# Designs tried in a protein design run: peptides against a protein of PDB entry 4AID. Part 85

Target 1, 242 residues: chain A of PDB entry 4AID
Amino acid sequence: FDIKRKTIEWGGKTLVLETGRIARQADGAVLATMGETVVLATAVFAKSQKPGQDFFPLTVNYQEKTFAAGKIPGGFFKREGRPSEKETLVSRLIDRPIRPLFVKGFKNEVQVVVTVLQHDLENDPDILGMVAASAALCLSGAPFMGPIGAARVGWVDGAYVLNPTLDEMKESKMDLVVAGTADAVMMVESEIQELSEEIVLGGVNFAHQQMQAVIDAIIDLAEHAAKEPFAFEPEDTDAIKA

## One batch from the design tools (peptide; made by RFdiffusion4, then SolubleMPNN)

Design b2_p16_4_s4 (from b2_p16_4, 8 letters changed)
Fold by OpenDDE base, seed 1:
Structure b2_p16_4_s4 (fold): chain B 242 residues (1-242), chain A 16 residues (1-16)
Amino acid sequence: as target 1 above (242 residues)
Amino acid sequence: MREEWLKERLEKWRKK
């Protein structure tokens, strides 16, 4: 197998992005690890548009399967068939920043699946899932204008904390999830307790600065392992005004 | 180099 791997230190943790070992039938597939939390992201896209397709058919599915259930808090046999509230929320967190970055007029089916394989009870798989999904899309050859980085920011003891552990989050006055490109913030989701807007805006800037190392790691992986770009011409919006 | 590779890749999907 031609396995490509990128490893970086990120927020005092080792982030690993790997491709070429698993899910080789996908257009892009990335195994991402932070601590002992492990996710698999896959991206698949149709090579043609369906007749009469009027909207961009992007589906994002984040799932915590039974293979991780021995290490996921609560041990609940999730009844097969309905996403949990967490799975629905994280699927939206991944969807929101990636959807705007597809080339305008692209209406081929795109499926992004993020599967939690292992949880360490310290590192939440949501941020790791966002990073892995971005990497899988960049590898796929789909007309995606990424990569995207992502970060969680906490506020603990009067300081910003990058990707706080689940235990550090109990003491955090902020749960701030940010996703963006190298140049722009694409999505913010925040839960805050008695913090000023200035501290929250500073947290967005901190997240965007800290995600650059992840964006660079995805680009490095993609340079060595990405498929050829799918031949797609963007809609000429200037021709509709004549 | 890396930014140039990404730029060239993304330019294939930009309007000419």
Scores: peptide ipSAE 0.484, ipTM 0.897, DockQ to the pose 0.361
Fold by OpenDDE base, seed 4:
Structure b2_p16_4_s4 (fold): chain B 242 residues (1-242), chain A 16 residues (1-16)
Amino acid sequence: as target 1 above (242 residues)
Amino acid sequence: MREEWLKERLEKWRKK
């Protein structure tokens, strides 16, 4: 197996991005680890558009499998068939920043699946899932103008905390999730307890700065393991202004 | 180097 691995220190934790061992049948597949939380992201894309396809058919599915449930807080026996509220929210959280980064006119089916394999009860798999999904897309060869990074920011004891633990989050006055490219913030989701707009904006900037190391790690992994870019010509946007 | 590799890769999907 040709296993490629990138390891970085990120927010005082080791982030590992690995490809080449698992889900080799996908266009892109990344095993991401932070602490003892482990996620598998897979990206698959169709090599042709369906006849009459008028919209971009991107599906993002975040799932917490029952075998990981013994380590997931509240993760007792999910019924097969309906995503939980958490799975639905995290699927949207991953979808939002990646959807606008696909090349305009690309209407081939794209499926991103993020599976939680292990949870350490400290590190939430949602941010790790966003990072893994970004990496899997970059490896896939799909016409995706990523990578994105992602970060959670807390406000604990009057300071910003990068990717707070589940215990630190109980004391946090902010749950701020940010995703973006190297150059731009693409998505913000926030729950705020009586904080100034200045502190929140500072949190967005802090998140965007801290995710650069993750973006660089994805680029490094992709340089060594990405498939060739899928041959796709973007739609002529100048023809719609006549 | 890394930014150049990414730029060259993404340029394949940019309009010329």
Scores: peptide ipSAE 0.486, ipTM 0.898, DockQ to the pose 0.364
Fold by OpenDDE base, seed 5:
Structure b2_p16_4_s4 (fold): chain B 242 residues (1-242), chain A 16 residues (1-16)
Amino acid sequence: as target 1 above (242 residues)
Amino acid sequence: MREEWLKERLEKWRKK
């Protein structure tokens, strides 16, 4: 198998992005690891638009299914069962920053599936899932103007903490999830406890700075492993104003 | 190099 891997140190943890071993039938597939938390992101897109398709049919599915050690599904992940509240929230968290980055007028079906394969009880798979989904889309050849990075920021003992552990989060006055491109913040989701707007804005800036290393890692992986870009011409925005 | 590669790739989907 042509396995390509990018490894970086990120927030004092090793982030690994791997492609070519698992889900090779997908347009893009990335195994992402941080600590002992492991996620598989797959991106699949239709090569044609369905007749009568009037909206962009993007589906994002995040799932925290306990796979028994060694049972990685070798197929397209079909959503099995009703999602939990967490799975629904994280699916939206991944959807929000990626949806606006698809080329305007692209109405081919896109399915992103993020599956938690392992959880270390320290590193939340949501951030890792966002990163993996971004990487899988960049590898796929879909007309996606990413990558995005993502980061969680805590506020512990009067300081910003990048991707706090679940234990550090108990002492955190902030749960701030940020996603963005190299150039722009695309999404902010925040739960805050009695913090100033200045601290929150500083947290967004901190997250955006810290995610650059992840964006660069995705670009490096994509330079080596991405499929050819799907031939698609963007919709003429001037023709819709007439 | 990486930013240039990405720029050239994304330019295929930008309106000229």
Scores: peptide ipSAE 0.495, ipTM 0.901, DockQ to the pose 0.357
Fold by OpenDDE base, seed 3:
Order: C-alpha cells, then structure tokens, then sequence
Structure b2_p16_4_s4 (fold): chain B 242 residues (1-242), chain A 16 residues (1-16)
C-alpha cells in the first residue's frame, strides 16, 4: 500500500491526515485523527454529467456510525437510516464552504461522505470532518478550488481557545466555527453569550490564522498523493455578457 | 514551493 501521511501540531493537539490504506475505490479518501477522534472522509465524483443536469449535484453526508455509539454521546438512540439532528447540521457545515469552490459549470455528481469511526469524548468530530472532507476533495482530482481549513474558537477565561474540548465548551462564552481558503473566509457559524462584536470578529480572524497550518498540511498531502486534475473547462461567463 | 504546485494545479481549471 502506498500510504501517505501528514502530521502537524495544531492547537496543542496532533492532527494526522492519512491516505492510501482505506477506501481506495473512492476518488479521494482521507483518514483524519485528532486525539483519539477518528474520521474517514471519502470523495467520489462522476466522470460525466447526466443529460439535462441543470444544477450542481453535490451531496455531503456526515454520519456517526452505530459501532462507535459506545463512545459517542447519544449514539445508542440512533435509528439506522435517518440522520440525527447533529449529523444533519454537520453535513451542512461541511457543504456550505466547499460548494462555492467547485469550478463554475461543473455539474457532475459529487458525493462526500464523512464517517466518524471513533470519538474520544474530548474532540468533536465536526471540525475534523470538515478538514478531512477538504483533504479528500483535494486528493480526488475533482475541479475543487480548495483546500479549505476549518476551526472552532471558544472564549474561555477571557481568551480565545482553538478547538476547545467538549468540557472546555461548557465554560465557553462562544462557539464559533469558521471555514475558509488560505485567502478567504467562506463560512462563519456562531453562538455567542454576552460578547462584543470586536471579540467575535477577533475570533474569526484567529480561526482563519490558525487554519493556515491545516491548509498547508492538506496541500502537502495532495502534492504527494492527489490524482491528476479532472479535465474540465469552466463555463465562459464573459460570453453571456456580450 | 507548495504554493506553486497548488497554483499550477488550480490553473488547469481557470479560464484562459
């Protein structure tokens, strides 16, 4: 097996991105680990457009598998076949920043699946899932203008905390999820308690700065393991304005 | 550099 691995220190935790061992039938597949939380992201894209396809058919599915339910809060109550509220929300958190980064006119089916394989009860798999999905898309050869990074920012004891633990989040006055490219913030989702706009904006900037190391790690992995770019020409949007 | 590799890769999907 040609296994490629990137390891970085990120917010005082080890982030590992691995490809080449699991899900080799996918266009891109990444095993991502932070602490003892483990996710598998897979990206698959169709090599042709369906006749009459008029919209971009991107599907993102985040799932916390029942076999990990012994380590996932509330995992024992999941009925097979319907996403939980959390799985639905996280699927949207992954979808939102990646969807606008596909090349305009690309209408081939794209499926991103993020599977939680293990949960440590400290590191939430949502941020890890966003990172893994970005990496899997960059490896796939799909016309995706990523990578994205992602970060959660807390506000604990008057300071920003990168990717707070589930226990630190109980004391946090902010739950701020940011995703972006190297150059741009693509998505912000925030829940705040009695904080100034200045602190929140500072949190967005902090998140975007801290995710650069993750973006660089994805690029490094992709340089060594990505498939050839899918041959696709973007729509000529200037020809419609004449 | 890594930035050059990414730039060259993404340029394949940019309009000429």
Amino acid sequence: as target 1 above (242 residues)
Amino acid sequence: MREEWLKERLEKWRKK
Scores: peptide ipSAE 0.490, ipTM 0.900, DockQ to the pose 0.366

Design b2_p16_5_s1 (from b2_p16_5, 8 letters changed)
Fold by OpenDDE base, seed 5:
Structure b2_p16_5_s1 (fold): chain B 242 residues (1-242), chain A 16 residues (1-16)
Amino acid sequence: as target 1 above (242 residues)
Amino acid sequence: MTVQEKWWEALRRRRE
């Protein structure tokens, strides 16, 4: 097994991005760990466009599953059944920042599946899932112009907190989820309790700054483990809609 | 050279 791992300290926690152990049949697969929360992201893309495909068929599925202790799924899988509200919301949180980063004109089917394998009850799998999905896409060879980073920002005791624990979030006046590239914020989702716009904007900037280490970690992992880029050239007509 | 290859080249240049 050619296992590649990147480890960084991030917000006082160890973030681990690993590839090559599981889900090898996927185009990209990343096992991401923060604290004791563990997610598996898989990216799969079709090698051809379907006849008559008029839109980019990206599907993102975030799933929380109960597994036996130490059981990691060996493969790409879809959960059968209706997603929970949380699973639906987090799937959308992952979709929003990644969708615009695909090369225009790419209309091959792309499936991103994020599966929560373990939850430590401190570190929310959503942020980790966003990071893992970004990493899996960067490894896949798909024409994805990522990576994205992601961060949650809290406001506790008059300060920004990066990826606050579920317990710290009870005291937080802000639940701010940000995703972005090295160069731009791509998505903001926020629940705010009586905070100034200045504090919120400062939180977005704080998140964007803090996620750079994650972006760099994904790039480093991809330099060592990414598949060869899929041979794709956009049609000239799609370049004009920039 | 694919768009992705160009992107990877641009990333490499940023690290140098």
Scores: peptide ipSAE 0.164, ipTM 0.760, DockQ to the pose 0.769
Fold by OpenDDE base, seed 1:
Structure b2_p16_5_s1 (fold): chain B 242 residues (1-242), chain A 16 residues (1-16)
Amino acid sequence: as target 1 above (242 residues)
Amino acid sequence: MTVQEKWWEALRRRRE
């Protein structure tokens, strides 16, 4: 097994990104761990465009499957087949920052699947899923101009908290999810309680600074484990319509 | 050099 692993300390927690042990049939696959929360991200892309394909067919699917349900909050019998509200929301949180980073004109089918394997009831798998999806895409060879990082920011006792635990979030006046590249913020989602715009903007900046270590960790993993880049040349006609 | 090759080079350079 050619297993590659990157470990960093991130917000006072150990983040582990691993590839090469699981889902070898995918173009990219990453097992990500923070605390005892574990997610598997897989990226698969078609090597050709379907005839008549006129849009970029990216599908992102975040799933909290039944084998993890004993540790997932609200893990009552998920009726087989429909995503929960949480799964739908997190799938969108992953999709939004990723979609614009594909090379223009690339219209091959791309599927990103994030599966929660374990939940520790402290570390939410959503942020971990965003990071894992980014890493899996960077390993895949797809024309993805990532990596992205992601972070949740809380406001507890008058300070920013990186990736607050579920218990710390009960006392937080902010639930701020940020995703971005090394150079730019790509997505912000926020729920706030009586906080100034200045504090929220400061939280976005804090998130963007804190995610750099994750971006660097993904780059490090990719240098050692990425597939060769897929040869893609955008048609000149798609470059002129920008 | 493809766009993807340029991206791959850019990824490597960010860590140096």
Scores: peptide ipSAE 0.258, ipTM 0.819, DockQ to the pose 0.939; fails the geometry check
Fold by OpenDDE base, seed 3:
Structure b2_p16_5_s1 (fold): chain B 242 residues (1-242), chain A 16 residues (1-16)
Amino acid sequence: as target 1 above (242 residues)
Amino acid sequence: MTVQEKWWEALRRRRE
């Protein structure tokens, strides 16, 4: 197996991005690890458009599977066949920043699946899932103008904290999730307790700055492990408006 | 340049 791995220190934690061992049947597949939280992201795209396809058919599914239920809070009570509220929310958090980054006119079916394989009860798999999904898409050869990075920012003891633990988040006055490209913030979700707009905006900037290392890590991994880009030529009518 | 070439160049330029 041709296994490629990128490891970085990120917010005082080791982030590992690995490809080539698992889910090789996908167009892109990445194992991402932070602490003892482990996610598998897979990206699959159709090599042709369906006849009469009018919209971009992107599906993002984040799943915390029952085999990890002993390590995932509330995992034992998942009703078979329906996503939890968390799974639905995180699927949207992944979808929102990636959807606009596909080449205009690309209407082939794309499926991104993020599966939580392990949860350490410290590192939330949502941010890791966003990073892994971005990496899997960059490896896939799909016309995705990523990568995106993602970060959670807390405000603890009067300072920004990158990717606070679940315990640190209890003391945090901010839960700020940011996703973006190297050049732009694409998505912000925030829950804030009695903080100034200045601190919040500073948190967005902090997140965007801190995610650059992740973006660079994904690029480095993609340069060594990406499939050849899918040969796609948008129709002239769609290209003129990009 | 094809979309493929542009994508690959965009990926490379983010490293410079």
Scores: peptide ipSAE 0.072, ipTM 0.734, DockQ to the pose 0.810
Fold by OpenDDE base, seed 4:
Structure b2_p16_5_s1 (fold): chain B 242 residues (1-242), chain A 16 residues (1-16)
Amino acid sequence: as target 1 above (242 residues)
Amino acid sequence: MTVQEKWWEALRRRRE
């Protein structure tokens, strides 16, 4: 197996992005690890547009599988056939920042699947899933103008905390999830407890700064392991509406 | 250059 791996220190934790060992049938596949939390992201895209396709058919599915349920908070009682509230929310968190980054006019089916393989009960797999999905898309050859980075920011003891543990989050006055490119913030989701707008805006800036190392790590992995870009030329009619 | 080629070149340049 030709395994490519990028390892960085990120928020006092080791982030590992790996490709080439698992899910080799996907267009892109990334195994991401932080602590003992492990996610697999896969990206698959159709090589042609369906006849009559009028919208961009992107699907994002975040899944915490039952095999990991013994290590996932609340994982014991997954209803078969419907995503949990968490799975639905995290799927949207991944979808929101990536959807705008596809080349305009691209209407081939794209499927992103993020599967939680292991949870350490400290590191939430949602941020890791966002990072892994971004990396998998960059490796796939799909016309995706990423990467995105992602970060969670807490406010604990009067300071910003990058990717707080589940225990640190109990004391946090902020749950701020940010995703963006190197140049722009694409998505903010926040739950705030009596903090000033200045602290919240500072948290967004902090997140965007801290995710640069992740963006660079994805670029590094892509240089060594990405497929050739899929030959896609947007029709001129779709370019004029920008 | 296609949009994708420009994108890929931009990604490479960020590491230089």
Scores: peptide ipSAE 0.348, ipTM 0.874, DockQ to the pose 0.684; fails the geometry check

Design b2_p16_5_s2 (from b2_p16_5, 9 letters changed)
Fold by OpenDDE base, seed 4:
Structure b2_p16_5_s2 (fold): chain B 242 residues (1-242), chain A 16 residues (1-16)
Amino acid sequence: as target 1 above (242 residues)
Amino acid sequence: MTVQEQWWERLRERRR
């Protein structure tokens, strides 16, 4: 096994990004760990466009499997067949920031699957899933202008908290999820309790600053483990619809 | 050129 691993300290926790052990049949695959929460992200893309494909067919599926359900709050009764409300929400949180970063005119099918393998009851797998999906795409060779980073920001005892635990979130006046590139914020999702716009904007900036270490970690992993980029040239017709 | 663009160009150079 040619296992590549990047480890960083992030928000007082160890983030591990690993590739080369699991899901080697995917174009990109990353096992991400924070605390004892573990997710597997896989990226697969078609090597040709489907005839008559008019739109970019990106599918993002976040899923919490039944084998992890014994460690996931409320996970005990997932019926196969329909995503939960959480799975639907997190799939959208991953989709939103990554979709704009594919090269214009790329209409090959792309499938991103994030699977929660373990939950520690402290670290929410959603942020970890966003990071893992970004890393898997960067390893895949797909024409993806990532990485993205992601962060959750809380407001606890009058301070910003990076990736608050589930227990710290009970005391938080803010649930702010941010995703972005090194240069730009791509997505914000927020639930706030009577906080000023200044505190919320400060939280977005804090998140964007704190995710740079994750972006750099994904780049470093990709430099050592990424596949050759897929040979894609956009058709001249897609350049004219500016 | 963004950090992402620079990274993508470095990956493309690996094919040459």
Scores: peptide ipSAE 0.376, ipTM 0.879, DockQ to the pose 0.126
Fold by OpenDDE base, seed 2:
Structure b2_p16_5_s2 (fold): chain B 242 residues (1-242), chain A 16 residues (1-16)
Amino acid sequence: as target 1 above (242 residues)
Amino acid sequence: MTVQEQWWERLRERRR
């Protein structure tokens, strides 16, 4: 097994990105760990476009499977067949920032699957899932202009907190999820209690600054473990709109 | 420069 691993300290926690051990049949696969929360992200893409495909067929599926349910709050009662509200929400949080970063004119099927393998009841797997999905796409060879980073920002005792624990979030006046590239914020999702616009904008900037270490870690992993990029040239008709 | 070469250049530029 050619196992590549990147480890960084991030917000006072160890973030580990690993590839080469699990899901080797995928185009990209990353096992991401923060605390004792563990997610597997896989990226798979078709090597040809379907006849008559007119839109970009990206599917993102975040899953909290029953084998992790003994460590996931509320996991005991999921009937097979429909995503939970959380799984639907997190799938959208991952989709929103990655979808615009694919090369224009690329209409091959892309499937991103994020599976929660373990939950520590402190570190939410959503942020970790966003990071892992970004890393898996960068390793895959798909024409993805990532990486993205992601961060959650809390406001606790009059200060910004990077990736607050589930317990710290009970005291937080802000639940701010940000995703972006090195150069730009791509997505903001926020729940806010009685905070000024200045504090919220400061939280977005704080998130974007703090995610740079994650972006750099994904780039480092990709330099050592990425597949050869998929040979894709957009048709001339798509180049006129770039 | 291919889309691939552009992607690798962007990754390298972020490390400098």
Scores: peptide ipSAE 0.255, ipTM 0.832, DockQ to the pose 0.704
Fold by OpenDDE base, seed 1:
Structure b2_p16_5_s2 (fold): chain B 242 residues (1-242), chain A 16 residues (1-16)
Amino acid sequence: as target 1 above (242 residues)
Amino acid sequence: MTVQEQWWERLRERRR
């Protein structure tokens, strides 16, 4: 197996991005690890557009499978078939920043699947899932103008905390999730307790600065492991008006 | 150069 791995220190934790061992049938596949939390992201895209396809058919599915259920708080046998509220929310958190980054006019089916394989009860799989999905898309050859980075920012003891643990989050006055490219913030979600707008805006800027190391790590992995870019030219919609 | 080729060039340039 041609296994490629990128490891960085990020917010005082080791982030590992690995490809080439699992899900080799996907266009892109990344195993991402932070602490003992482990996610598998896969990206698959159709090589042709369906006849009559009028919208971009992107599907994002975040799932916490039974293999992680022994380490996920609550241990509830989720009845097979319906996403939990968390799975639905995290699927949207991944979808929102990636959807606008596909080349305009690309209408081939794209499926992103993020599966939680292990949870350490400290590191939330959502941020790791966003990073892994970004990396899997960059490896796939799909016309995705990524990578994106992502970060959670807390406010604990009057300071910003990058990717607070689940225990640190109990003391945090802010749950701020940010996703962006190297150049721009693409998505913000926030739950805030009695904080000024200035502190929140500072948290967005802090997140965007801290995610650059992740963006660079994905680029480094992609340079060594990405498939050749899919040959795509946007339909010259200006040529039909002449 | 396809849009994807341009993306691939930009991806490599962002690391430099």
Scores: peptide ipSAE 0.134, ipTM 0.788, DockQ to the pose 0.919
Fold by OpenDDE base, seed 5:
Structure b2_p16_5_s2 (fold): chain B 242 residues (1-242), chain A 16 residues (1-16)
Amino acid sequence: as target 1 above (242 residues)
Amino acid sequence: MTVQEQWWERLRERRR
């Protein structure tokens, strides 16, 4: 096994990105760990376009497996085979920032699957899933102009908190999820209680600054573990229609 | 070119 690992300290927690141990049949596969929360992201892409494919067929599936349900809040109420509301929302949170970063004209099928393997009841697997999905795509060789980083920002006791715990979130006046590249914010999702626009904008900036360490960690991992970039040249005609 | 585009080009160049 050629196991590559990147470890960083991030928001007072250890973030680990690992590849090469499991899901080696995928184009990219990353185990991401923060605290005792563990996710597996896999990226698979078709090596050809389907005949008559007119749109970019990206599918993102976030899932909390039944074997992790004993540690996942609400996991006991999950019906097998149907996504929960949380799984649907997190799948969209991952999809939104990554979809625009594929090379224009790339219409090969791409499937990203994020599976929660373990939950510590402190670190939400959604942010970790976003990071892992980004890393898996960067490792895959797909024409993905990532990485993205992601961060959750809380507002507790008049301060920004990076990736607040589930307990800290009970005291937070903000649940702000941000995803972005090194250069740009790509997505903001926010639930806010009676905060000024200035505090919210400051939270977006704080998130974008804090995610740079994650972006750099994904780049470093991919420099050592990425597959050969897929040879894709978009036709100039596909560049004009979007 | 974005940081990401530059990184992607470097990956392509290293494998040529």
Scores: peptide ipSAE 0.487, ipTM 0.910, DockQ to the pose 0.136

